# Peptides against a protein of PDB entry 6B4J: the designs that were tried, part 104

Target 1, 315 residues: chain A of PDB entry 6B4J
Amino acid sequence: DITMQWYQQLQDASMQCVLTFEGLTNSKDSQAKKIKMDLQKAATIPVSQISTIAGSKLKEIFDKIHSLLSGKPVQSGGRSVSVTLNPQGLDFVQYKLAEKFVKQGEEEVASHHEAAFPIAVVASGIWELHPRVGDLILAHLHKKCPYSVPFYPTFKEGMALEDYQRMLGYQVKDSKVEQQDNFLKRMSGMIRLYAAIIQLRWPYGNRQEIHPHGLNHGWRWLAQILNMEPLSDVTATLLFDFLEVCGNALMKQYQVQFWKMLILIKEDYFPRIEAITSSGQMGSFIRLKQFLEKCLQHKDIPVPKGFLTSSFWRS

## One batch from the design tools (peptide; made by RFdiffusion4, then SolubleMPNN)

Design b1_p18_8_s1 (from b1_p18_8, 7 letters changed)
Fold by OpenDDE base, seed 3:
Structure b1_p18_8_s1 (fold): chain B 315 residues (1-315), chain A 18 residues (1-18)
Amino acid sequence: as target 1 above (315 residues)
Amino acid sequence: SAKEKMQQMLETEPVVEE
């Protein structure tokens, strides 16, 4: 399977990256520890500062991240920090930055869906200039949310139940699995972030270049999901999240083909979701139903709430 | 079937209609 090969290649690249900066992470030297912490803060704090408030602030954050990745010194925590402070500094920063973007999907977007857009546009712009960060974003995303690939991890003989639950994306702490609602909330945030990344371009970049991971990957994701058996609650939730965020963009890009896909979802795939939906899971099902019916009735998918407008970039 | 043909079309890279 080409999709699984791609998944494995990204995971292998991510693991190799971790091995590359192991000297920095495992160092007992006080200076190396300080550098590590400074680099980690420099990579992650700007991402946490991303907000829906002003385009000017978003540009400042982008410029700071790009400067750091370009080997320039940046101010972080009142100190000058550069990836050149350690030979493994760049690899470490790229990894931690990518991890933080996915974490913002998992946490911030999960709680505030509109936050997907400012985070995604920065991530997309950084990916365009720093392809390795993009690959690492995918690697982190795929590991935390296998449904973003998409694939469903299988239970293997001799596997511990907790390890299988973790492979599915659940958090397991003290032998307690995460509640389904919290799990779905985190998965939703990550899928929404991904759906935003594939459609957004940094407005101050070279727009003549092809999007490094564009809407064609969104089409592929939908096609793969539709070729899989639905999972209870998961499929209805994530399909809605994906279509709510990038459905308008897909509609504009693929037009008639998109509508054929949406009809296929409603007529063929939706009944399969219904068949596996319990009475306690009707919320996600009903939400998807209402969305599909509304879109088909109006022959339109609304622009998602929080989509960045020209007025945002002038603020 | 028409459904199978549609599914096969969806598995291929979509053509951007200009």
Scores: peptide ipSAE 0.026, ipTM 0.668, DockQ to the pose 0.579
Fold by OpenDDE base, seed 2:
Structure b1_p18_8_s1 (fold): chain B 315 residues (1-315), chain A 18 residues (1-18)
Amino acid sequence: as target 1 above (315 residues)
Amino acid sequence: SAKEKMQQMLETEPVVEE
């Protein structure tokens, strides 16, 4: 399976990255600990500052992240910080930055869907300049949300139930599994972020270059989902989230082919979702139904709420 | 079949229609 091979390659690369900077992370030296904390803050704070407020502020955040990744000193916490302060500094920063982008999907986008777009455009622009950050974003995303690959983790003989639940993307704390609503909320945030990344380009970059992880991956994701058996509540939720965020972009890019896919979803795949949907899960099902029916009726998919306009970039 | 169409979509790069 090419999809599973790709998944495993990204996970292996992520694990190798962790091993590469273990000397920095496990150091007992006071200076190394200080450097680690400074680098961690420098990598993560700018991402947390991403907002829908102004394009100029978003550019400043981008420039700061890019400068850090380029080995330039940046101001963080009142100190000058550079990845050159430690031989493992760049690997550590790339990993923590990628982790933070995915975490913003899991937390911020999950609560505020419109936040997907400013986070995604920065992530896309950084990925274009720093491909390793992009691979690490995918690795973190795939690990937290296997449905972003997509694949469904299987329970293996001898596996602990908690480990299986974690593989499915659930948080398990003190032998208590996360509530289904919270789980779906986090998964939705990550899928929405991914759907935004694959369609957005940083407007101040070289837009003539091919997107490093573009809409062709959106097409692949949809095709893979449609070839899988639906999961109760999960499939209806995430399929809606994906189509709401990137359906307009896919429609514009693939035209007739996209509409053929949407018809296939409505006519052939949707009944399979219905067959596994319980009365308590009708909310996600109905939402997907109404979305598909509206799109097919109007022969249009609306631009998602929060999509970055020209006025945003002038602010 | 719908399944065959779905499989074909996985194996075929989508064409950009202008």
Scores: peptide ipSAE 0.025, ipTM 0.674, DockQ to the pose 0.878
Fold by OpenDDE base, seed 4:
Structure b1_p18_8_s1 (fold): chain B 315 residues (1-315), chain A 18 residues (1-18)
Amino acid sequence: as target 1 above (315 residues)
Amino acid sequence: SAKEKMQQMLETEPVVEE
């Protein structure tokens, strides 16, 4: 399976990255520990500062992240920090930055769906300039949300139940599995972030270049989902999240072909979702139903709430 | 079937309509 090969390649690259900076992370040296902490803060704090407030502030954050990844010194915590402070500094920063972007999907976007767009446009722009960060974003995303690939992890003989639950994307702490609603909320945030990344370009970059992971991957994702058996509650939730965020962009890009796909979802795939939906899971199902019906009736997919406008970039 | 043809179409990258 080509999809599973791609998944595994990204996971292997991520694991290799961790091994490359193990010397920095496992060092007992006080200076190395200080450098690690400074680099981690320099990588992650700017991402946490991303907001919907002003385009100018978003540009400052982008420039700071790009400067750090380019080996330039940046101010962090009142100190000058550079990836050149340690031979493993760049690998470490790329990994932690990618991890933080996915974490913002998992936490911030999960709670505030509109936050997907400013986070995604920065992630997309950084990915364009730093492809390795993009691969690491995918690796982190795929590991936390296998439905972003998409694939459904399978239980293997001899596997511990907790390990299987983790593979499915559940958090398991102290032998307690995460509640379904919290799980779906986190998965929704990550899918929404992904759906935003694939459609957004950094407006101050070279837009003549091909998007490093563009809308064609959105089409691929939908195609793959439609070729899979639906999962109870999960499929209805994530399909809605994806279409709400990137459906307008897909409609504009693929026009008639997109509408044929949407009809296929409504007529052929939606009944399969219905067949596996229990009475307690009707919320996600009804939401998807209403969305599809509204879009087909109006022959339009609305621009998602929080989409960045020209006025945002002038602020 | 029409469904199978549509599914095959979806499995490929769609043409960007200008």
Scores: peptide ipSAE 0.027, ipTM 0.688, DockQ to the pose 0.631
Fold by OpenDDE base, seed 5:
Structure b1_p18_8_s1 (fold): chain B 315 residues (1-315), chain A 18 residues (1-18)
Amino acid sequence: as target 1 above (315 residues)
Amino acid sequence: SAKEKMQQMLETEPVVEE
């Protein structure tokens, strides 16, 4: 399976990255610990500062992240920090930065769907300049949200239930599995972030270059989902999240072909979702139904709430 | 079949319509 091979390759690359900077992360040396902490803060704090407030602030954040990844010193916590402070500094920063982008999907976007766009445009722009960060974003995303690949992890003989739950993307703490609503909320945030990344370009980059992970991956994702058996509640939820965020962009890009796919979803795939939907899961099902019916009726998919406008970039 | 159409969509890159 080509999809699973791609998944595994990204996980292997991520694992290799972790091994590469293990000396920095596991060091008992006080100076190394300080460097690690400074680099971690320098990588993650700017991402946490991403907001919908002003395009100028978003540019400052982007420039800071790019400078850090380029080996330039940046100010963090009142100190000058550079990846050159340690031979493993760049790999560590790339990994932690990628992890933080996905974490913002998991946490911030999960709670505030509109936050997907400013986070995604920075992530896309950084990915364009630093492809390894993009691969690591995918690796983190795929590990936390296998539905972003997409695939559904299978229970294997001899596997602990908790390990299977973690593979499915659930958080398990003190032998307690995460509640389904919280799980779906986190998965939704990550899918929405992904759907935003694949359609957004950093406006101050070289727009003549091909998007490093563009809308063709959105088409692939949809096609793969449609070729899978639906999962109860999950498929209806995430399909809605994906289409709400990137459906307008896919419509504009692929036009008639996109509408053929949307009809296929409504006529052929949606009944399969219905067949596995329990009475307690009707909310997600109805939401998807209403969305599809509205889009097909109007022959339009609305621009998602929070989409960045020209006025945002002038602020 | 619907399944064949879905598979074809997976295997082929859609044409960008300008």
Scores: peptide ipSAE 0.026, ipTM 0.669, DockQ to the pose 0.886

Design b1_p18_8_s2 (from b1_p18_8, 8 letters changed)
Fold by OpenDDE base, seed 4:
Structure b1_p18_8_s2 (fold): chain B 315 residues (1-315), chain A 18 residues (1-18)
Amino acid sequence: as target 1 above (315 residues)
Amino acid sequence: SAREKMREMLETEPVVEE
């Protein structure tokens, strides 16, 4: 399976990255520890500052992240910080930055769906300039949300139940599995972030270049989902999240072919979702139903709430 | 089925209308 090979390659690359900066991570030297913490803050704090308020602030954040990744010194916590302070500094920063982007999907976007767009446009722009960060974003995303690949992890003989639950994307702490609603909320945030990344380009970059992970991956994702058996509650939730965020962009890009896909979803795949939906899971199902019916009736997918406009970039 | 053929077509041959 080409998709599973791709998944595994990204995971392997991520693991190799961790091994590369292990010296920095495990160092007992006080100076190395200080450098590690400074680099971690320099990588993650700018991402946490991303907001929907002003395009000018977003540009400043982008420039700071790009400068850091380019080996330039940046100000963080009142100190000058550079990846050149340690031989493993760049690898460490790339990994932590990618991890933080996915974490913002998991936390911020999960709670505030409109936050997907400013986070995604920065992530996309950084990915364009720093492909390794993009690969690491995918690796982190795929590990936390296998449905973003998409694939459904299978229980293997001899596997601990907790390990299987973690593979499915659940958080397990003190032998307690995460509640389904919280799980779906986190998965929704990550899928929404992904759906935003694949359609957005940094407006101050070289737009002549091909998107490093563009809408063609959105088409692939939908096609693969449709070829899979639906999962109870999960499929209805994430399919809605994906279409709400990138459906308009897919419609504009693929036109008639997109509508054929949407009809296929409504007529062929939706009944399969219905067949596995329990009475307690009708909320996600009804939401997807209403969305599909509205879109087909109006022959339009609305621009998602929070989509970045020209006015945002002038602010 | 016609639906399966459509699904296969959409998976393998996405048409980009620019």
Scores: peptide ipSAE 0.033, ipTM 0.738, DockQ to the pose 0.591
Fold by OpenDDE base, seed 1:
Structure b1_p18_8_s2 (fold): chain B 315 residues (1-315), chain A 18 residues (1-18)
Amino acid sequence: as target 1 above (315 residues)
Amino acid sequence: SAREKMREMLETEPVVEE
């Protein structure tokens, strides 16, 4: 199907990127190793510095990332660093930057849901200027969280159980699979980051341009979820995460049609979720149900906590 | 069913209502 083709194309592009900078990553030369580490730090440290503190600081971080991707020298770790230091430097930086954005979803957003918005607005702005970074963000996101596509990986004949677990997004270390609560926490963070990216535009860019991966992908995601059989605990959890973060934006964009979708979720999809939900997993479903019913009752979806306001950008 | 028809309609690009 078209969705799986898109998934595979992005994975192939990501793989090709890795092959392109393999010379840099596999080099035994001390100078090449130093360059690699400097480039990796220059790409990832600014992303880790993203916070909800001030819009001015966020702009500084954005400008630094953009400068690096534009081939300009940037200050990192007390040194001047440029992607021009190695022919494979740009490809490497784009890949590592994209990987780091997704990792912030997996770690920071997972623990602090409000962090989704400042990370997402930077990611969106960088994506607008550097489309390849956006494709790599999707590739990393899809690989770590197939539910962001969405699809549910299937067990294939001859597949090792651990490989299947990894395909589902679980971490497996020393033949021990990740606990379900930790798994869902990481998946939630990545879905929340994605839901934030598709609705946010960098305020200092050319806002006349179409969002490179906008709310139409949010509609697509919901439609695809509704066309799939629910997965126990996972579907209810991630559907809630998605709607909590971007439901308000989707409501504003698609209005009556979005309300029809919510009614369909309540009337058609909830019974299907409930049918596959055990008593021990009912908490996730109840949370989703209560949220959606409240939205329908009030005819409103609240602006998510942590949404960036005009006052943030003036700070 | 009405629900199936609604689902099918929602699979298409939504029209923004004014």
Scores: peptide ipSAE 0.034, ipTM 0.749, DockQ to the pose 0.554
Fold by OpenDDE base, seed 5:
Structure b1_p18_8_s2 (fold): chain B 315 residues (1-315), chain A 18 residues (1-18)
Amino acid sequence: as target 1 above (315 residues)
Amino acid sequence: SAREKMREMLETEPVVEE
């Protein structure tokens, strides 16, 4: 399976990255520990500062991240920090930065769906300039949300239940599995972030270049989902999240072909979702149903709430 | 079937008709 090969390749690359900076991570040296912490803060704090407030602030954050990845010194916590402080500094920062972007999907976007867009546009712009960060974003995303690949992890003989739950994306702490609502909330955030990344370009970059991971991957994602049996509650939830965020962009890009896909979802895939939907899961199903019916009726998919406008970039 | 053809079309990168 090509999809699973791609998944595994990205995971392998991520693991190799971790091995490359293991010396920095595992060092007991006081100076190395200090450098590690400074680099970690320099990589992650700017991402946490991303907001929907002003385009100018977003540009400052982008420039800071790009400067750090370019080997330039940046101010972090009142200190000058550079990836050149350690031979493994760049690999470490790229990994931690990518991890933080995915965490913002998991946490911030999960709680505030509109936050997907400013985070995604920065991530997309950084990915364009630093492809390795993009690969690591995918690796982190796929590991936390296998539905972003998409694939549904299967239980293997001899596997511990907790390990299977983790593979499915559940958090398991102290032998307690995460509640379904919290799980779906986190998965939704990550899918929404991904759906935003594939459609957004950093406005101050070279827009003549092809998006490093563009809408063609959105088409691929939908196609793969439709070729899979639906998973109870998960498929209906995440399909809605995906279409709400990037459906308008896909409609504009693929036009008639995209509408054919929506019709296929409504006529062929919906009955399959319905067949596996329990009474307690009807909410997610109904939400998806109503969304698709509205879109098909109006022959339009609305621009998602929080989409960045020209006025945002002038602020 | 029409459904299979549509699935096959979905697996291929859509040709944007200019």
Scores: peptide ipSAE 0.033, ipTM 0.737, DockQ to the pose 0.530
Fold by OpenDDE base, seed 2:
Structure b1_p18_8_s2 (fold): chain B 315 residues (1-315), chain A 18 residues (1-18)
Amino acid sequence: as target 1 above (315 residues)
Amino acid sequence: SAREKMREMLETEPVVEE
């Protein structure tokens, strides 16, 4: 399976990255520990500062991240920090930055869906300039949310139940599995972030270049989902999340082909979702139903709430 | 079948008609 090969290649690259900076992370030297902490803060704090408040502030954050990745010194915690402070500094920063972007999907976007867009446009712009960061974003995303690939992890003989639950994306702490509602909330945040990344471009970049991971991957994702047997609650939830965020962009890009896909979802795939939906899981099902019916009736998919407008970039 | 054609179309990169 080409999709699974791609998944594995990204995971292998991520693991190799971790091994590359192991000297920095495992160092007992006081100076190396200080550098590690400074680099970690420099990589992650700017991402946490991303907000919907002003485009100018978002540009400052972008420039700071790009400067750090370019080997330039940046101010962090009142200190000058550079990836050149350690030979493994760049690999470490790229990994931690990518991890933080996905974590913002898992936490911030999960709680505030509109936050997907400012985070995604920065991530997309950084990905365009630093492809390795993009690959690491995918690796982190795929590991935390296998449904973003998409695939459903299978239980293998001899596997511990907790390990299987973690492979499915659940958090397991002290032998207690995460509640289904919290799990779906986190998965939703990550899918929404991904759906935003594939459609957004940094407006101050070279717009003549091809998007490094564009809407064609959105089409692929939908195609793969439709070819899979639906999973209870998960498929209905994430399909809605994806279409709500990037459906308008897909409609504009693929026109008649998109509408054929949407009809296929409603007429052929939706009954399969219904067949596996219990009475207690009707919420996500009904939400998807209403969304599809409204879109087909109006022959339009609305621009998602929180989409960045020209007025945002002028602020 | 229309369903098979749709599956095939989904597996191929959509051609944006000008």
Scores: peptide ipSAE 0.033, ipTM 0.736, DockQ to the pose 0.523

Design b1_p18_8_s3 (from b1_p18_8, 11 letters changed)
Fold by OpenDDE base, seed 3:
Structure b1_p18_8_s3 (fold): chain B 315 residues (1-315), chain A 18 residues (1-18)
Amino acid sequence: as target 1 above (315 residues)
Amino acid sequence: DAIKKMQEMLNTEPVVEE
C-alpha cells in the first residue's frame, strides 16, 4: 500500500530526526540544557502567539519563525537565540516547531475552530520555505491522528490494549482511556488544521510555486476515506470537519468532480455511516447530514468561518 | 457500483476544471 509506505517513511524520518538531536536532548551539560530550553521556547512560543486578531501580527510571527529556521538570531524570553548555538539545533527546532503546529491543531483549533486558518497559513508558508518542517508536521499529525493519513490502526496479536488505544489516537493516562468526546474534539482540531493547510498559501511568498502539500492531497484524503469502511462516530465527525473547512476550496478547484464526490458521499457512503451510528452518536451524524443536504440543495459550500480575508491582512 | 466509483476516484487524479 503506497499510502502506508508514505506513512512509514514519514515516521521513519521523524524518528531519525529525533536520533539526530539526541545529543542535545540527552545532554547533562548545563549549557546544553539551557540552549535546548531556549531553542524549544524560540520554536514554540511564536506558534502559540498566533491569533485571529491582526495580519500584521501574523506576519511578525512568521518572520520570526523563518528567521530562526534560517540560522538568524531571534529574541526569545529576553535572550538572543540561534539554531547555530548547537550543531543539532536546527533539527531540534524543526522537530519542535512541527510538533507545536500539530499541538495547536489538537488544542487550540479543537476549542476554537476559526483558529485553524491563521495557524495553517503560517504553517503552509513555513512549509514552503522549509520542506523538512512540513514532513515533520505530517509525521506528527499522522502519529496523533491516523485518520489524517487516513488509515485505521489494527489490533495485532500480543498487543496491549492501551498501546492499541494510543495507536488509534486516544490518550491513555493511568490505565484510563480518554473519553470519546475529548478524543473526537482533538481529532477534529487536527483534521481542521490539516484541511486549512492544504488550501492556504502565505500571501507574502512566491505564489507562483506549487503548494508543497495542496488540495490534491485533500482529494486523495476524501477518496481514501470513502474507500474505507466507516468508523462509528469518527468518520461522520471528521468528514464533516474536513468538508466544512476545505469543501469550499475543493468545490472551486475541482467543480463538477467535487460535486460528483459529494453526491457519492450523500447517496452511497452516508447510508453506511447511518448503519453503524448508534442513538448516542446521532449528533455527528445529524450534523453531517444537514451539512450535505444544505450544500447539495444550494449547490454551494460556504466559505468557512474564520477564513482569512483581505481585510485581515490589512490589519 | 458504489465501490467501483469510490475505487475509480482513488485511482484517478483530480482534474482542475477551469
Scores: peptide ipSAE 0.025, ipTM 0.662, DockQ to the pose 0.918
Fold by OpenDDE base, seed 4:
Structure b1_p18_8_s3 (fold): chain B 315 residues (1-315), chain A 18 residues (1-18)
Amino acid sequence: as target 1 above (315 residues)
Amino acid sequence: DAIKKMQEMLNTEPVVEE
């Protein structure tokens, strides 16, 4: 399976990255610990500062992240910080930055769907300039949300239930599995972030270049989902999230072909979702139904709430 | 028929309609 090979390659690359900076992370030296902390803050704080307020502020954040990844000194916590402070500094920062982007999907976007767009445009722009960060974003995303690949992890003989639950994307703490609503909320945030990344380009970059992970991956994702058996509640939730965020972009890009896909979703795949939907899961099902019906009726998919406009970039 | 269509979509990159 080509999809599973791709998944595994990204996971292997991520694991290798962790091994490369193990010296920095496991060091008992006080200076190394200080450098690690400074680098971690320098990588993650700018991402946490991403907001929908002003394009100028977003540009400052982008420039700071790019400068850090380029080996330039940046100000963080009142100190000058550079990846050159340690031979493993760049690998560590790339990993932590990618991890933080996915975490913002998991937390911030999960709670505030509109936050997907400013986070995604920065992530996309950084990915364009730093492909390794993009691969690490995918690795983190795929690990936390296998449905972003998409694939469904399988229970293997001898596997602990908790490990299987973690593979499915659930958080398990103190032998307690995460509640379904919280799980779906986190998965939704990550899918929405992904759906935003694949359609957005950093406006101050070289837009003549091909998107490093563009809308063709959105088409692939949909096609792969449609070729899989639906999962109870999960499929209806994430399919809605994906289409709400990137459906307009896919419609504009692929036009008639996209509408054929949407009809296929409504007529052929949606009944399969219905067949596995329990009475307690009707919320996600109804939401998807209403969305599909509205889009087909109006022959339009609305621009998602929070989409960045030209006025945002002038602010 | 539906499965075939889904498989075809998986195997084919959509054409950008200009």
Scores: peptide ipSAE 0.026, ipTM 0.689, DockQ to the pose 0.900
Fold by OpenDDE base, seed 5:
Order: structure tokens, then sequence, then C-alpha cells
Structure b1_p18_8_s3 (fold): chain B 315 residues (1-315), chain A 18 residues (1-18)
């Protein structure tokens, strides 16, 4: 399975990255610990500062992240910080930055769907300049949200239930599994972030270059989902999230072909979702139904709420 | 037939219509 091979390759690369900077992360030296903390803050704080407030602020954040990844000193916590402070500094920063982008998906975007766009445009722009960060974003995303690949992890004989739950993307703390609503909320946030990344380009980059992970991956994701058996509540939820965020972009890009796919979803795949939907899960099902029917009726998919306009970039 | 179409869509990159 090509999809699973790709998944595994990204996980292996991520694991190798962790091993590469293990000396920095496991050091007992006080100076090394200080450097680690400074680098971690320098990598993550700018991402947490991403907001929908002003395009100028977003540019400053982007420039700061790019400068850090380029080996330039940046100000963080009142100190000058550089990846050159440690031989493993760059790998560590790339990993932590990628992790933080995905974390903003599962936390910020999960709670505020419109936050997907400013986070995604920065992530896309950084990915264009730093491909390794993009691969690590995918690795973190795939690990936390296997539905972003997409695949459904299977329970293997001898596996602990908690480990299986974690593989499915659930948080398990003190032998308590995360509530389904919180799980779906986090998964939704990550899918929405992904759907935003694949369609957005940093406006101050070289737009003549091919998107490093563009809408063709959105098409692939949809095709893969449609070739899978639906999962109760999950498929209806995430398919809606994905289409709401990137459906307009896919429509514009692929036109008639996209509409053929949408018809296929409504006529062939949607009944399969219905067949596995319980009475308690009708909310997600109805939401997807109404979305599909509205889009097909109007022959249009609306621009998602929070989409960045030219006025945002002039702010 | 529907499954075949889905599989074909997975294996082929859609044509960008300009």
Amino acid sequence: as target 1 above (315 residues)
Amino acid sequence: DAIKKMQEMLNTEPVVEE
C-alpha cells in the first residue's frame, strides 16, 4: 500500500530526527538545558502568536521563524537565540516548530475554526522554504490524526486497548480515554488545518514554484477516504470539515471533475455513511447531508469563514 | 462501478481545468 509506505517513511524520518537531537534533549549540562529551552521557546512562541488580527503581524512572525531556521539570531524572551548555539539546534527547532503547528491545529483550530487560515499560510510558506519542516508537519499530523493520511488503525492481537486508542488519536491519561466529542473536536481541528495548508501560498514567496504539498493531495485524500469503509461519526465529521475548508479551492481548481466527485460522494458514498450512523450521531450526518445538498443545488461551495483576503494583508 | 471510479480517482491526478 503506497499510502501506508508514505506514512511509514514520514514516521521513520521523524524518529530519526528525534534521535539526531537526543544529545541536546537529554543533556544534563546546565548550558545545554538553557539552550534547549531557549530554542524551544524561539520555535514555538511565534507560532502561538499567530492570529487573525493583522497581516503585518503575521509577516513579522513568518520572518522571525524563517530567520531562526536560516541560522540567524532572533530575539526570544529578551535574549538572542540561534540554532547555531548547538550542533543539533536546527534539527531540534525544525521538529519542535512542526510539532507546534500541528498542536495549533488540535487546540486553536479545534476551538476556533477560522484560525486555520493564518496558521496554515505561515506553515505553507515555511514549508516552501524549509521542506524538512513540511515533512515533519506531516509526520506529526499523521501520528496524531491517522485520518489525515488517511487510514484507520487496526487493533492487533495482543495490543493493549489503551495503545490502540492512542493509535486512533485518542488521548489516554490515567487509564481514562478522552471523550468522543473532544476527540472529534481535535481531529476536526487538525483536518481543517491540513485542508487550509494544501490550498494556501505565502503571498510574499515565489508563487511560480509548485506548492510543496498542494491541492493534488486534497484530491488524493478525498479519493482515499471514498475508497475506505466509513467509520461511524468520524468519516461524516471529517469529510465535512475537509470540504468546508478546501471544497471551494478544489472546485475552482478541478471544476467539472470536482463536481463529479461530489456527486459520487452524495449518491454512492453517503448512503454507506447513513447505514452506519446511529441515532446519537445524526448531527454530523445531517450536517454533511445539508452541506452536500446545498452545494449541489447552488453549484457552488462557499469560501470558508476566515479565508484571508487582500484586506487582511494590507492590515 | 462506483468503487472502480473511486480507485481510478486515487490513481490519477485530476486535470486542472483553466
Scores: peptide ipSAE 0.023, ipTM 0.646, DockQ to the pose 0.890
Fold by OpenDDE base, seed 1:
Structure b1_p18_8_s3 (fold): chain B 315 residues (1-315), chain A 18 residues (1-18)
Amino acid sequence: as target 1 above (315 residues)
Amino acid sequence: DAIKKMQEMLNTEPVVEE
């Protein structure tokens, strides 16, 4: 399976990255520990500062991240920090940066859906300049949200239940699995972030180049989802999240072909979702159904709330 | 069958329309 091969390749690359900087992470040397912490802060704090406030502030954040990845010194915590402070510094920063982008999907976007767009445009722009960061974003995303691939992890003989739950994307603490609502909220945030990344380009880059992971991956994702058996509550939730965020962009890009896909979802896939949906889970399905029927009726998919306008970039 | 035809279409790379 090509999709599973791609998934595994990204996971292997991520694992190899971790092995590459293990000397930095496992060092007992006080100076190495300080460097590690400084690099981690330099990589992650700018991402946490991303907001919908002003385009100028977003540009400053982008420039800081790009400078750090380019081996230039940046100010962090009142200190000058550079990836050149340790031979493994660049690999570590790329990994931690990618991890932080996905974490913002999991936490910030999960709580504030509009936050997907400013985070995604920075992630997309950094990915364009630093392809390895993009691969690591995918690796982190796929590991936390297998539905972003998409695939459904299977229980294997001899697997611990908790490990299977974690593979499905659940958090398990003290042998207690995460509540379904919290799980779906986190998955929604990550899917929304992904849906935003594939459609957004950094406006100050070379926009003549092809998007490193563009809308063709959105089409692939939809096609793959539709070729899979639906999961109760999960499929309806994430399909809605995806279409709400990138449906307008896909409509503009693929036009008639995209509308044919929406008709297929309504006519063929909805009955399959409904057949596996319990009365207690009907809310997610109804939300998806109402959204899609409205889009088909109006022959339009609205621009998502929080989409970055030209006025944002002038601020 | 329109649904089968659509399924076949989904298995191919979409054409960018203007």
Scores: peptide ipSAE 0.027, ipTM 0.731, DockQ to the pose 0.603

